Peptides against a protein of PDB entry 3VZA. Designs and how they scored, part 164

Target 1, 98 residues: chain A of PDB entry 3VZA
Amino acid sequence: RVERLCKSKELFEERLGLEIRRIHNEQLQFIFRHIDHKDPDKPYMFTLSINEQGDYEVTSCTPPLDCISEFQLKVRETNNFSAFIANIRKAFTALSFK
Target 2, 62 residues: chain B of PDB entry 3VZA
Amino acid sequence: AAYVTQLYYKISRIDWDYEVEPARIKGIHYGPDIAQPINMDSSHHSRCFISDYLWSLVPTAW

## One batch from the design tools (peptide; made by RFdiffusion4, then SolubleMPNN)

Design b2_p29_5_s2 (from b2_p29_5, 9 letters changed)
Fold by OpenDDE base, seed 4:
Structure b2_p29_5_s2 (fold): chain B 98 residues (1-98), chain C 62 residues (1-62), chain A 29 residues (1-29)
Amino acid sequence: as target 1 above (98 residues)
Amino acid sequence: as target 2 above (62 residues)
Amino acid sequence: SREERLKALEELDKVDVKELLLEILNAPE
């Protein structure tokens, strides 16, 4: 049911502090919040596409992460998208302490 | 939003209990070896703590 | 039922996440 799907999405967004948006040019925007405990609404985000070769491609990362290119490589190798997202969040969290 | 919800599950491996009151965060995290219940009162925790806790359930090993 | 839900999750576990992403990118939702 549509109602359950909407509620499910809302629960994930609020509880994980992760919003997923489809944006222009066939990209997905992943917006993390609840990263900075001093500013829970501060967004940490990256955009992702599947390129013509069928590979994951990070098209932007704000704020920038030094590790994002390595993570892109890892997710291409492993297809472990869960670890990909979790590691990005972990990296954003570490960045928020600096 | 079906695909997005499915993506959330693929990422988190969490299945929520949608029938409880909003203040009750209840669900199941399906880890590779064991399913772990989630059951917490959101009124007793910050949003950041809740998110951090839930994400701590998600393995980061590639 | 719970059993049906578990089966649905098992089926979802078989879905390639990349294909799921493509579905999101290509389908209005």
Scores: peptide ipSAE 0.741, ipTM 0.958, DockQ to the pose 0.896
Fold by OpenDDE base, seed 5:
Structure b2_p29_5_s2 (fold): chain B 98 residues (1-98), chain C 62 residues (1-62), chain A 29 residues (1-29)
Amino acid sequence: as target 1 above (98 residues)
Amino acid sequence: as target 2 above (62 residues)
Amino acid sequence: SREERLKALEELDKVDVKELLLEILNAPE
């Protein structure tokens, strides 16, 4: 089963171009790749925590996104985490064309 | 890794068929209305195309 | 089996994503 779980994770990482890591200070790092078609390995990333109030909190975003604060508000309101991640990727994609 | 794979499902609503050959991208996307199969040959597509396609399956409406 | 897998996904659909995130943050893996 461990092998199957590892394989499943690898499939998600490669096919979605999204890596999820737990990093210091109780944060999750979301690393998007496969965004820039001219540089598929270029990372676009943000870090996320759940603060003491129990709210989603974006702790960093590289490269920075003007919309990230609004998305943080939206995910707090809707708890639609899927849309949260998808919209961030969409924003990174738009940024890659600039 | 179990929690992380569960998170990937929560994000994408995709369940992979991990028993097929690596070059075969096969799974099921469980959309809000219907479930649709995913079945494509990775050798015929770029990594970016594959990722873009799969993410296009994920609704962005809040 | 496929049926068991579908059942597992249905149960996962009921899990609050925030709780899942907390489990990831607080677990070894």
Scores: peptide ipSAE 0.742, ipTM 0.958, DockQ to the pose 0.885; fails the geometry check
Fold by OpenDDE base, seed 1:
Structure b2_p29_5_s2 (fold): chain B 98 residues (1-98), chain C 62 residues (1-62), chain A 29 residues (1-29)
Amino acid sequence: as target 1 above (98 residues)
Amino acid sequence: as target 2 above (62 residues)
Amino acid sequence: SREERLKALEELDKVDVKELLLEILNAPE
């Protein structure tokens, strides 16, 4: 089971270009790669926590996204975490063309 | 690791066929109403193309 | 089996993603 889970995680990381890490202060770090076709290994990342009120809270975003606050509001309202992550990747992709 | 793989599924709605050879990207994407197969030869595509394609399967509507 | 896997995914569809995130945050796995 452990080997299967590890392999599955590696497949997701490579194929989606998304790494998920637990970091200090009860936060998760989401690292996107394969965004810039000219620099596939360039990371685009944000950190997330669940605050004391039980709400999603973005604690950092690198590079910064103007839309991240709106996305945080949307995911709190809809609880559509999939769309939240997908929209962030879409925004990072748009940023990579600048 | 179990929770993280579950999270990947919650995000992407993809279930990989991880017993297939590494060069074959095979799985199923479970859309809101229809399940669609994924079956790609990784040697025919860049990493960025593969990722972009897979993410294109994930709805962005809230 | 395939049937068992499908059932597992159906059960996972019922899990609140926020609860899943909390599990990851509280118990690194």
Scores: peptide ipSAE 0.741, ipTM 0.958, DockQ to the pose 0.835; fails the geometry check
Fold by OpenDDE base, seed 2:
Structure b2_p29_5_s2 (fold): chain B 98 residues (1-98), chain C 62 residues (1-62), chain A 29 residues (1-29)
Amino acid sequence: as target 1 above (98 residues)
Amino acid sequence: as target 2 above (62 residues)
Amino acid sequence: SREERLKALEELDKVDVKELLLEILNAPE
């Protein structure tokens, strides 16, 4: 079971180009790679916590995204976390072309 | 590790076939209305193309 | 089995993602 879980995580990390880390102060770090086709290992990342009110809160975004505050609002309203992550990746992708 | 893999599924709705050779990207994407098989030869695609394709399966509608 | 795996995914579909995130955040290091 442990071996299967480790392999599953590795498959997701490599194939989606998304790494998920728990970092200090009760936060999760989401690291996207495979965004820039010219530099596949270039990281695009944001950090997320659940605040005292129980709401999703983006605590950092590197590089910064103009739309991140709107996405935070949308995920709070819809609880569609999948769309939240997918839209962030879409925004990072658009940014990589600038 | 179990919770993280569960989170990956919640995000992507993809269930991998873990028993195939590493060069074969095989699994099932469970969309809202239809389940679609994934079956790719990774040797024929770049890492970026593979990731872009897989993410294209994930709806962005809120 | 395939049936058991499908059942597990169905159960996972019922889990609130926020609860899952909290489990990750609160898990022992």
Scores: peptide ipSAE 0.743, ipTM 0.958, DockQ to the pose 0.929

Design b2_p29_5_s4 (from b2_p29_5, 10 letters changed)
Fold by OpenDDE base, seed 5:
Structure b2_p29_5_s4 (fold): chain B 98 residues (1-98), chain C 62 residues (1-62), chain A 29 residues (1-29)
Amino acid sequence: as target 1 above (98 residues)
Amino acid sequence: as target 2 above (62 residues)
Amino acid sequence: SREERLKALEELDKVDVLELLRKILEAPE
């Protein structure tokens, strides 16, 4: 089972180009790669926590996204975390075209 | 990690067939209306194409 | 088995993602 879980995680990381890390102060770091076709290893990332009110809170975004605050509001309203992550990736992709 | 893999599923709705060769991208995407099989040879595609394709399966509607 | 896996996914579909995130943040596994 451990081997299966490890392999599954690796498959997700490579195929989705998304790495998920737990970092300091009870935050999750989401690192997107495979965004820029000219530089597939270039990272696009944001960090997320659950604040004292129990709400999703984006604590950083690199590079910055104008839409990130709106997405934070949307995910709080809908609890559609899948769409939240997908829209962030879409925004990063658009940003990569400058 | 179990919880992280569960999170990947909740994000992507993809269940991988982990028992096949790494070069064979095989799994099932459980969309809102229908489950679709995934079955492609990674050697025939770039990493970016594969990722873009898989993410295209994930709805962006809130 | 395949049926067991499908059942597990069905149960996972019922899990609140917020709770899942809390579990990851508080007790990474």
Scores: peptide ipSAE 0.735, ipTM 0.958, DockQ to the pose 0.807
Fold by OpenDDE base, seed 4:
Structure b2_p29_5_s4 (fold): chain B 98 residues (1-98), chain C 62 residues (1-62), chain A 29 residues (1-29)
Amino acid sequence: as target 1 above (98 residues)
Amino acid sequence: as target 2 above (62 residues)
Amino acid sequence: SREERLKALEELDKVDVLELLRKILEAPE
């Protein structure tokens, strides 16, 4: 089981180019790579916490995204976390072309 | 890493076949309407292409 | 088996992602 879980995690990290880390102050860091085809290892990341109200809260975004606040609102409204992450990646991808 | 792998699934809706050779990207994407198999040779694609492709399977509609 | 795996995924589909995140934040595994 442990071996399977470890391997599964590694496969997701490599294939999705998404690393998920638990960092200080009860936050999760989502690190996207494979965004910039010219620099696949260049990280695009944001941090997320669950605030006292139980809502998703983006605590940082690097590089910054103008749409991140809207996405935070949307995920709170819909609880569609998948779309939340996918839209962030899409936004980072768009940013990488600028 | 059970919870994290579960989170990956909830994000991507992909279930990997982890018992195949490392170079074989094999799994199933469970979309809202249809389950689609994933089966590609990683040696034939860049990491960025693979990631872009897989993420293209994930709906962005809220 | 595949049948068992499908059932496991179906159960996972029922899990609230917010609760899952809380579990990760509480005890990463």
Scores: peptide ipSAE 0.735, ipTM 0.958, DockQ to the pose 0.797; fails the geometry check
Fold by OpenDDE base, seed 1:
Structure b2_p29_5_s4 (fold): chain B 98 residues (1-98), chain C 62 residues (1-62), chain A 29 residues (1-29)
Amino acid sequence: as target 1 above (98 residues)
Amino acid sequence: as target 2 above (62 residues)
Amino acid sequence: SREERLKALEELDKVDVLELLRKILEAPE
């Protein structure tokens, strides 16, 4: 079971180009790679926590995204976390063309 | 790592066939109404193309 | 089995992602 779970996680990390880390102060770091086709290993990342009110809270975003605050509002309203992550990746992708 | 793998599924709705050879990207994407197979030869595609394709399966509508 | 896996995924579909995140944030898992 442990081996299966570890392999599954590695497959997701490589194939989606998304790494998820638990970091200090009870936060999650989401690291996107494979965004820039000219530099596949270049990271695009944000950090997330659940605040005292129980709401999603983006605590950082690198590089910064103008839309991240709106996405935070949307995920709080809809609880559609899948769309939240997908839209962030879409925004990072668009940013990579600038 | 169980919770993290569950989170990956919640995000992507993909279930990998982890028992196949590493060069074969095989799984199932479970959309809202339909499930579709994933079956690619990784040697025929760049990592970026593969990721872009897989993410294209994930709806962005809120 | 395939049937068991499908049932597991169906149950996972019922899990609130917010609760899942809380569990991840409790400890590095």
Scores: peptide ipSAE 0.736, ipTM 0.958, DockQ to the pose 0.819
Fold by OpenDDE base, seed 3:
Structure b2_p29_5_s4 (fold): chain B 98 residues (1-98), chain C 62 residues (1-62), chain A 29 residues (1-29)
Amino acid sequence: as target 1 above (98 residues)
Amino acid sequence: as target 2 above (62 residues)
Amino acid sequence: SREERLKALEELDKVDVLELLRKILEAPE
């Protein structure tokens, strides 16, 4: 089971170009790669926590996204975490063309 | 990491077939209405194309 | 088996993502 979980994680990381890390202060770091076709290894990342009110809170975003605050609001309203992550990736993709 | 892999599924709704050869990207995407098979030869596509394609399966509607 | 896997995914579909995140943040696995 452990081997299967490990391999599954690796497949997700490589194929989605998304790495998820637990970092300090009870935060998750989401690292997107394969965004810039000219530089596939260039990372686009944000960090997430659950604040004292129990709400999703983006604690950092690199590079910064103008839409990240709106997405935070949307995910709080809808609890559609899948759309939250997908929209962030979409926004990073758009940013990579600038 | 069981919880992290569960989170990947929650995000992507993809279940991989992890027992095929490494060059074969095979799995099932569970959309809201239908389940769609994934079956790609990674040697025929760039990493960016593969990722873009897989993410295109994930709805962005809130 | 495939049937067991499908059942596992069905159960996972019932898990609240916020609760899952709390579990990860509380005790990472």
Scores: peptide ipSAE 0.736, ipTM 0.958, DockQ to the pose 0.776

Design b2_p29_6_s1 (from b2_p29_6, 10 letters changed)
Fold by OpenDDE base, seed 1:
Structure b2_p29_6_s1 (fold): chain B 98 residues (1-98), chain C 62 residues (1-62), chain A 29 residues (1-29)
Amino acid sequence: as target 1 above (98 residues)
Amino acid sequence: as target 2 above (62 residues)
Amino acid sequence: PLPPAPPPLSEEELKEAEERKKKLDALLE
């Protein structure tokens, strides 16, 4: 049901602090919040696309992560999308303490 | 959106109990071997703590 | 990899969703 899907999305957004948007050029935008405990609404974002070879490609990352290229390689090798997203959040969390 | 909700499950492996009161965070996290129950009173925790806790359930091993 | 646009659900995905629903009901009731 549409109502259930809407509620599900809202619960995930609030509880995980993760918003997912479809954006131009067939990309997904992932927006993390609830990372900085002193500023819970501060966004940490990255965008993801599928390149011509059919592989995941990070097209932007704000703030930038030095590990993002390595994570892109890892997700291509393992196809572990869950670990990919979780590791990015972990990296953003680490960055928030600096 | 159906696709987005599917993505959330693929990412988190969490299913929510949608029939409980809004202040109750209740659901199940489906790990590789064991399903772990989630049952929290949201009024007892900050938004950041709740998110950190839930994400801690998601394995980061590749 | 997952496309940025929703693909149709496969029979396997539908089955998995149903199984999760049943399991959720059984474990949370």
Scores: peptide ipSAE 0.061, ipTM 0.879, DockQ to the pose 0.057
Fold by OpenDDE base, seed 4:
Structure b2_p29_6_s1 (fold): chain B 98 residues (1-98), chain C 62 residues (1-62), chain A 29 residues (1-29)
Amino acid sequence: as target 1 above (98 residues)
Amino acid sequence: as target 2 above (62 residues)
Amino acid sequence: PLPPAPPPLSEEELKEAEERKKKLDALLE
């Protein structure tokens, strides 16, 4: 089972171009790659925590996204974590064309 | 590792077939209405295309 | 919301994983 979990993580990282790390202060770091087709290894990332109220809070976003505050509000309202991450990736993708 | 793997499923709703050759991207995407098979030859596509395709399976509706 | 730290696996999550495995096997045969 442990070997399968490790393989699963590797497959997700490569195929989705998404790395997830646990970092200091009980945060998750999401690192997207494969966004810019001209530079597939260029990282697009954000960090996420749970604030004192128990709500999702984006603590950093590089490069910055104008829509990130709205997405944070939406995920708090809907608890649709999947759509939250997917919309961020979509926003990063759009940014890569500018 | 278990938690991160669970996060990947929560995000993507994809389960991989782990018993195929590395070049074969095979699995199932579980959408809200239908489960759809994934079956790609990675040698026929760029990494970016593969990622874009897989993410296209993930709904963005809130 | 999901905590940044791993929560313990619930019985429901384990059951769901088993059901997904069953569906995967059926669809990939």
Scores: peptide ipSAE 0.127, ipTM 0.888, DockQ to the pose 0.074
Fold by OpenDDE base, seed 5:
Structure b2_p29_6_s1 (fold): chain B 98 residues (1-98), chain C 62 residues (1-62), chain A 29 residues (1-29)
Amino acid sequence: as target 1 above (98 residues)
Amino acid sequence: as target 2 above (62 residues)
Amino acid sequence: PLPPAPPPLSEEELKEAEERKKKLDALLE
């Protein structure tokens, strides 16, 4: 099972171009790659925490996204974590064309 | 890595077939209504295309 | 919301994963 878990993580990282890391102050860092077809290794990142009220809070976003505050509101309203992450990737993708 | 892999499933709703050759991307995407097979030859596509395709399976409706 | 630190997998989560595996095996045969 340990071997399977390691392989699973590697497959997700490579195939989705998404790395997930636990970082300081009880945060998760999401690192997207494979966004810019001209520079596949260029990282697009955001960090996420649970604030004192128990709500999702984006603590950083690089490069910055105009829509990130709206997405934070949406995920708090809907609790649709999957759509939250997917929409952020979509926004990063759109940004890469500018 | 158990939590992280579960998080990947929560995000993508994809389960991989771990018994195929490395160049073959096989799995299942579990949509809200139906399960959709994934079966790609990675040698035929760029890394960016593969990622874009897989993310296209993930609904963005809130 | 999901915690930023991984909690131990519950028996329910393990059961769900096993059910998905069964479906995967059946669909990919």
Scores: peptide ipSAE 0.122, ipTM 0.887, DockQ to the pose 0.056
Fold by OpenDDE base, seed 3:
Formats: structure tokens, C-alpha cells, sequence
Structure b2_p29_6_s1 (fold): chain B 98 residues (1-98), chain C 62 residues (1-62), chain A 29 residues (1-29)
């Protein structure tokens, strides 16, 4: 089972180009790769926490996204976590073409 | 690891076939209405294309 | 402590995951 879970994680990381890490202060770090086709290993990252009010809060975003605050509001409203992550990736993709 | 794997499913709604060779990307995407199989030969595509394609399966509508 | 992601799968969701696994096996094997 442990081996299968490890393999599962590896498959997701490679195929989605998304690494998820637990970091300090009970946060999650999301690291996107495979965004820039000219530089597939270039990371696009954001960190996420639950604030004192119990809401999702983006604590960092590198490179910065001007839409991240809006997405944060949207995920709080809809609780659509999947769309939240997917939209962030879309935004990073758009940014990579600038 | 289990939690992270579960998180990947919550995000992507993809289940992989873990028994096939790494070069074969096989799985199922569970969309809101229908489930569709994934079956790709990774040797025919770049890593970026594969990722872009898989993410294209994930709805972005809030 | 739990990470800030959606809550872990409940027992019900685990059951659903098992069913999905069975479906996957049947479809892809």
C-alpha cells in the first residue's frame, strides 16, 4: 500500500506538473511546473492556509498573480477547491506568455 | 502521502491505473456529468503538453 | 494538525474511493 501511494503521488506530480508540500505554520505549498513550454521545470508557486476565521487564505504567490485575491474570494464563496487550483494554473499559464 | 493523494483526486478527479508501464498514461477522469478514460502514450507528447491536456479536463467554472 | 486543504475523506468517501478503484480495475485491466 505504501508503495502504491508513493507511486500515485509520483504519477500526479509528473503528469499534472503539480507538487504539493506541507510547510511550516500548517500551510500547503503548491508548486506548478510544466507551465512554460520553453522552460518546463520553472516553478510557479503559491501557499495556502486556513486563517483565523477558518477561510482559505493565499499567503504567498510567486510569481505574483493580480487575480489571486479574486480567486481567493471565489473559492470562499463557492468552496470549489478544484476550480480554484485549476484557475490559478490557468493564470500562471497566461502569465508565462507575457 | 494518503492525504496528498486524496487531495490530488479532489483537485483533478483523476484516478490512475497504477499497474501499467510509466510510458502509458491510463486512468479515468470523473467529470461532473460523465467519466471518461484517459489513455495516452507519453512518448508521443511533451511533458508540458501532457500536463496541459490533463488540466484541460478540469473544469474552471466556479 | 491537518493541512488547510479540504477535509480528509470521510468513511463514506473512502468507500466511494474503493468503488472507483474497482471500476478502474474493471475498465482498464
Amino acid sequence: as target 1 above (98 residues)
Amino acid sequence: as target 2 above (62 residues)
Amino acid sequence: PLPPAPPPLSEEELKEAEERKKKLDALLE
Scores: peptide ipSAE 0.108, ipTM 0.887, DockQ to the pose 0.057

Design b2_p29_6_s2 (from b2_p29_6, 9 letters changed)
Fold by OpenDDE base, seed 3:
Structure b2_p29_6_s2 (fold): chain B 98 residues (1-98), chain C 62 residues (1-62), chain A 29 residues (1-29)
Amino acid sequence: as target 1 above (98 residues)
Amino acid sequence: as target 2 above (62 residues)
Amino acid sequence: PLPAAPPPLSEEELAEARKREAELDALLK
């Protein structure tokens, strides 16, 4: 089971270019790669937690995204976690062309 | 690891076929309306292209 | 150019997929 889970994680990391880490203070770190085609290993990352109110909260974003606060609001409204992550990736992608 | 893999599914709605050769990217994307198979030869594409393609399967509508 | 995707799963395959998805969703709740 552990081996399969490890393989699954590796496949997702490589294929999606997304690494997910559980970090201190019960947060999740999302590290996107494969964003910049000229520098595939360049990381684009954000951290996420559940705040005292039970809502998703972005605790950091590097590089910063102007839209991140809006996305945080949207995910709280819709609870569409998938769209939340996908939109962040899209935003990072757009940023990589600047 | 189980939690993280579950997150990957929650995000991507992709389930991989773990029994195929390493160069084959095979799985199923579970969309809200349609389940779509994934079947790619990784040797034909860059890592970035593959990622972009797979992410294109994920709806961004809230 | 993005690679062409295979045709969608049949209704039967879709039903099985939905079942799997539901099971996974339940695990995430």
Scores: peptide ipSAE 0.030, ipTM 0.870, DockQ to the pose 0.688; fails the geometry check
Fold by OpenDDE base, seed 5:
Structure b2_p29_6_s2 (fold): chain B 98 residues (1-98), chain C 62 residues (1-62), chain A 29 residues (1-29)
Amino acid sequence: as target 1 above (98 residues)
Amino acid sequence: as target 2 above (62 residues)
Amino acid sequence: PLPAAPPPLSEEELAEARKREAELDALLK
């Protein structure tokens, strides 16, 4: 049901503080909010694509994360997409305290 | 829309209960070993706490 | 129409998700 899908998306966006967008050049944009408790609407985001070799590639990350290249390697090795996204959120959370 | 909602499941492993009142955050998290219920009153928590709690259910081990 | 995006979900995962959604809807009614 279309209405159910729309509701589901809205619930995930609000409860997880994560918006997912399809953008140009076959990329996904992930926008995290609810990271900074002092500014819940402050966005932390990255974009993801599949490169010509068929591997996950982070094409942008704002603010930048030192660990993002290692996470990209780990997700290519394990194909654990869930852990990949969760670890990025964890890293953004740690960054918000600096 | 279906694609995005399935991405949310792939990431979070959460299914929501869509029949409850808006103030109730109710669902099921499907962990690797056991499924755990989610049942929260959103009026008792900040948006950030709710998100942090739900993300804490998602394993970070590779 | 929305732009194309990387396909992180396999066809099997999509099928499983559709099945879960249908089962959940049936159980909650």
Scores: peptide ipSAE 0.183, ipTM 0.898, DockQ to the pose 0.036
Fold by OpenDDE base, seed 2:
Structure b2_p29_6_s2 (fold): chain B 98 residues (1-98), chain C 62 residues (1-62), chain A 29 residues (1-29)
Amino acid sequence: as target 1 above (98 residues)
Amino acid sequence: as target 2 above (62 residues)
Amino acid sequence: PLPAAPPPLSEEELAEARKREAELDALLK
């Protein structure tokens, strides 16, 4: 089971170009790669926590996204975590073309 | 590790076939109504294309 | 292990995940 879980994580990291890490202060760090086709290893990342009210809160975003505050509002309204992450990736992709 | 792998499923709704050759990207994407098979030869595509394709399976509607 | 957002999956959700993996193995084998 441990071997399968390790392989699963590796497959997701490579195929989705997404690394997920637990970091200090009860946060998750999401690191996207494979965004810029001219620089596939360039990282696009954000960190996420749950605040005292129990709501999702983006604590950092590098590079910064103009839409991140709106997405934070949307995920609080809909609780659609999947769409939240996918929309952030879409926004990073759009940014890579600028 | 179990938590992180389940986060990947929560995000992507993809399950991989772990018993195929490394060059074969095989699995299933679970949409709200139907399951869509994934079956790609990784040697035929760039890493970026593969990622873009897989993420295209994930709905962005809130 | 450090807690992180979002909250950890429940035992029920983990059991469902394991069941899904078993079904996938049977289907794709």
Scores: peptide ipSAE 0.136, ipTM 0.892, DockQ to the pose 0.054
Fold by OpenDDE base, seed 4:
Structure b2_p29_6_s2 (fold): chain B 98 residues (1-98), chain C 62 residues (1-62), chain A 29 residues (1-29)
Amino acid sequence: as target 1 above (98 residues)
Amino acid sequence: as target 2 above (62 residues)
Amino acid sequence: PLPAAPPPLSEEELAEARKREAELDALLK
């Protein structure tokens, strides 16, 4: 049911503090919130696409993460999308303490 | 909407219980070895705390 | 501090959960 899907999205957005949006050029935008406990609404974002080779490619990351290139390599090797997103969140969390 | 919700499941492996009061966070996390219930009172925790906890359920091993 | 994780599902509940997981995975393919 469409109503259930809409509710599902809202629950995920609020509870995970993660928005997922389809944006221009067939990209996905991931917006993390609830990272900084002192500023829960501060966004931490990255965009993702599939390049011409069919591989995941991070097209932007704000704020920048030194580890993002390694994570991109790892997700290409393992195809573990879940770990990819979770590790990015962990990295953003670590960054918020600096 | 269906695509996005599928992505959320692919990422989190969480299935929410949609038939509870808004203040109750109920669901199941499907781990590789075991499934864990989620059952929290949102009024007892901050948004950040809830998110951190839920993400802690998601393995980070590649 | 993060709350302690709840105990895992019982064997029966786990079986049901695995069934649900399989169904969901099938939907995601």
Scores: peptide ipSAE 0.019, ipTM 0.865, DockQ to the pose 0.711

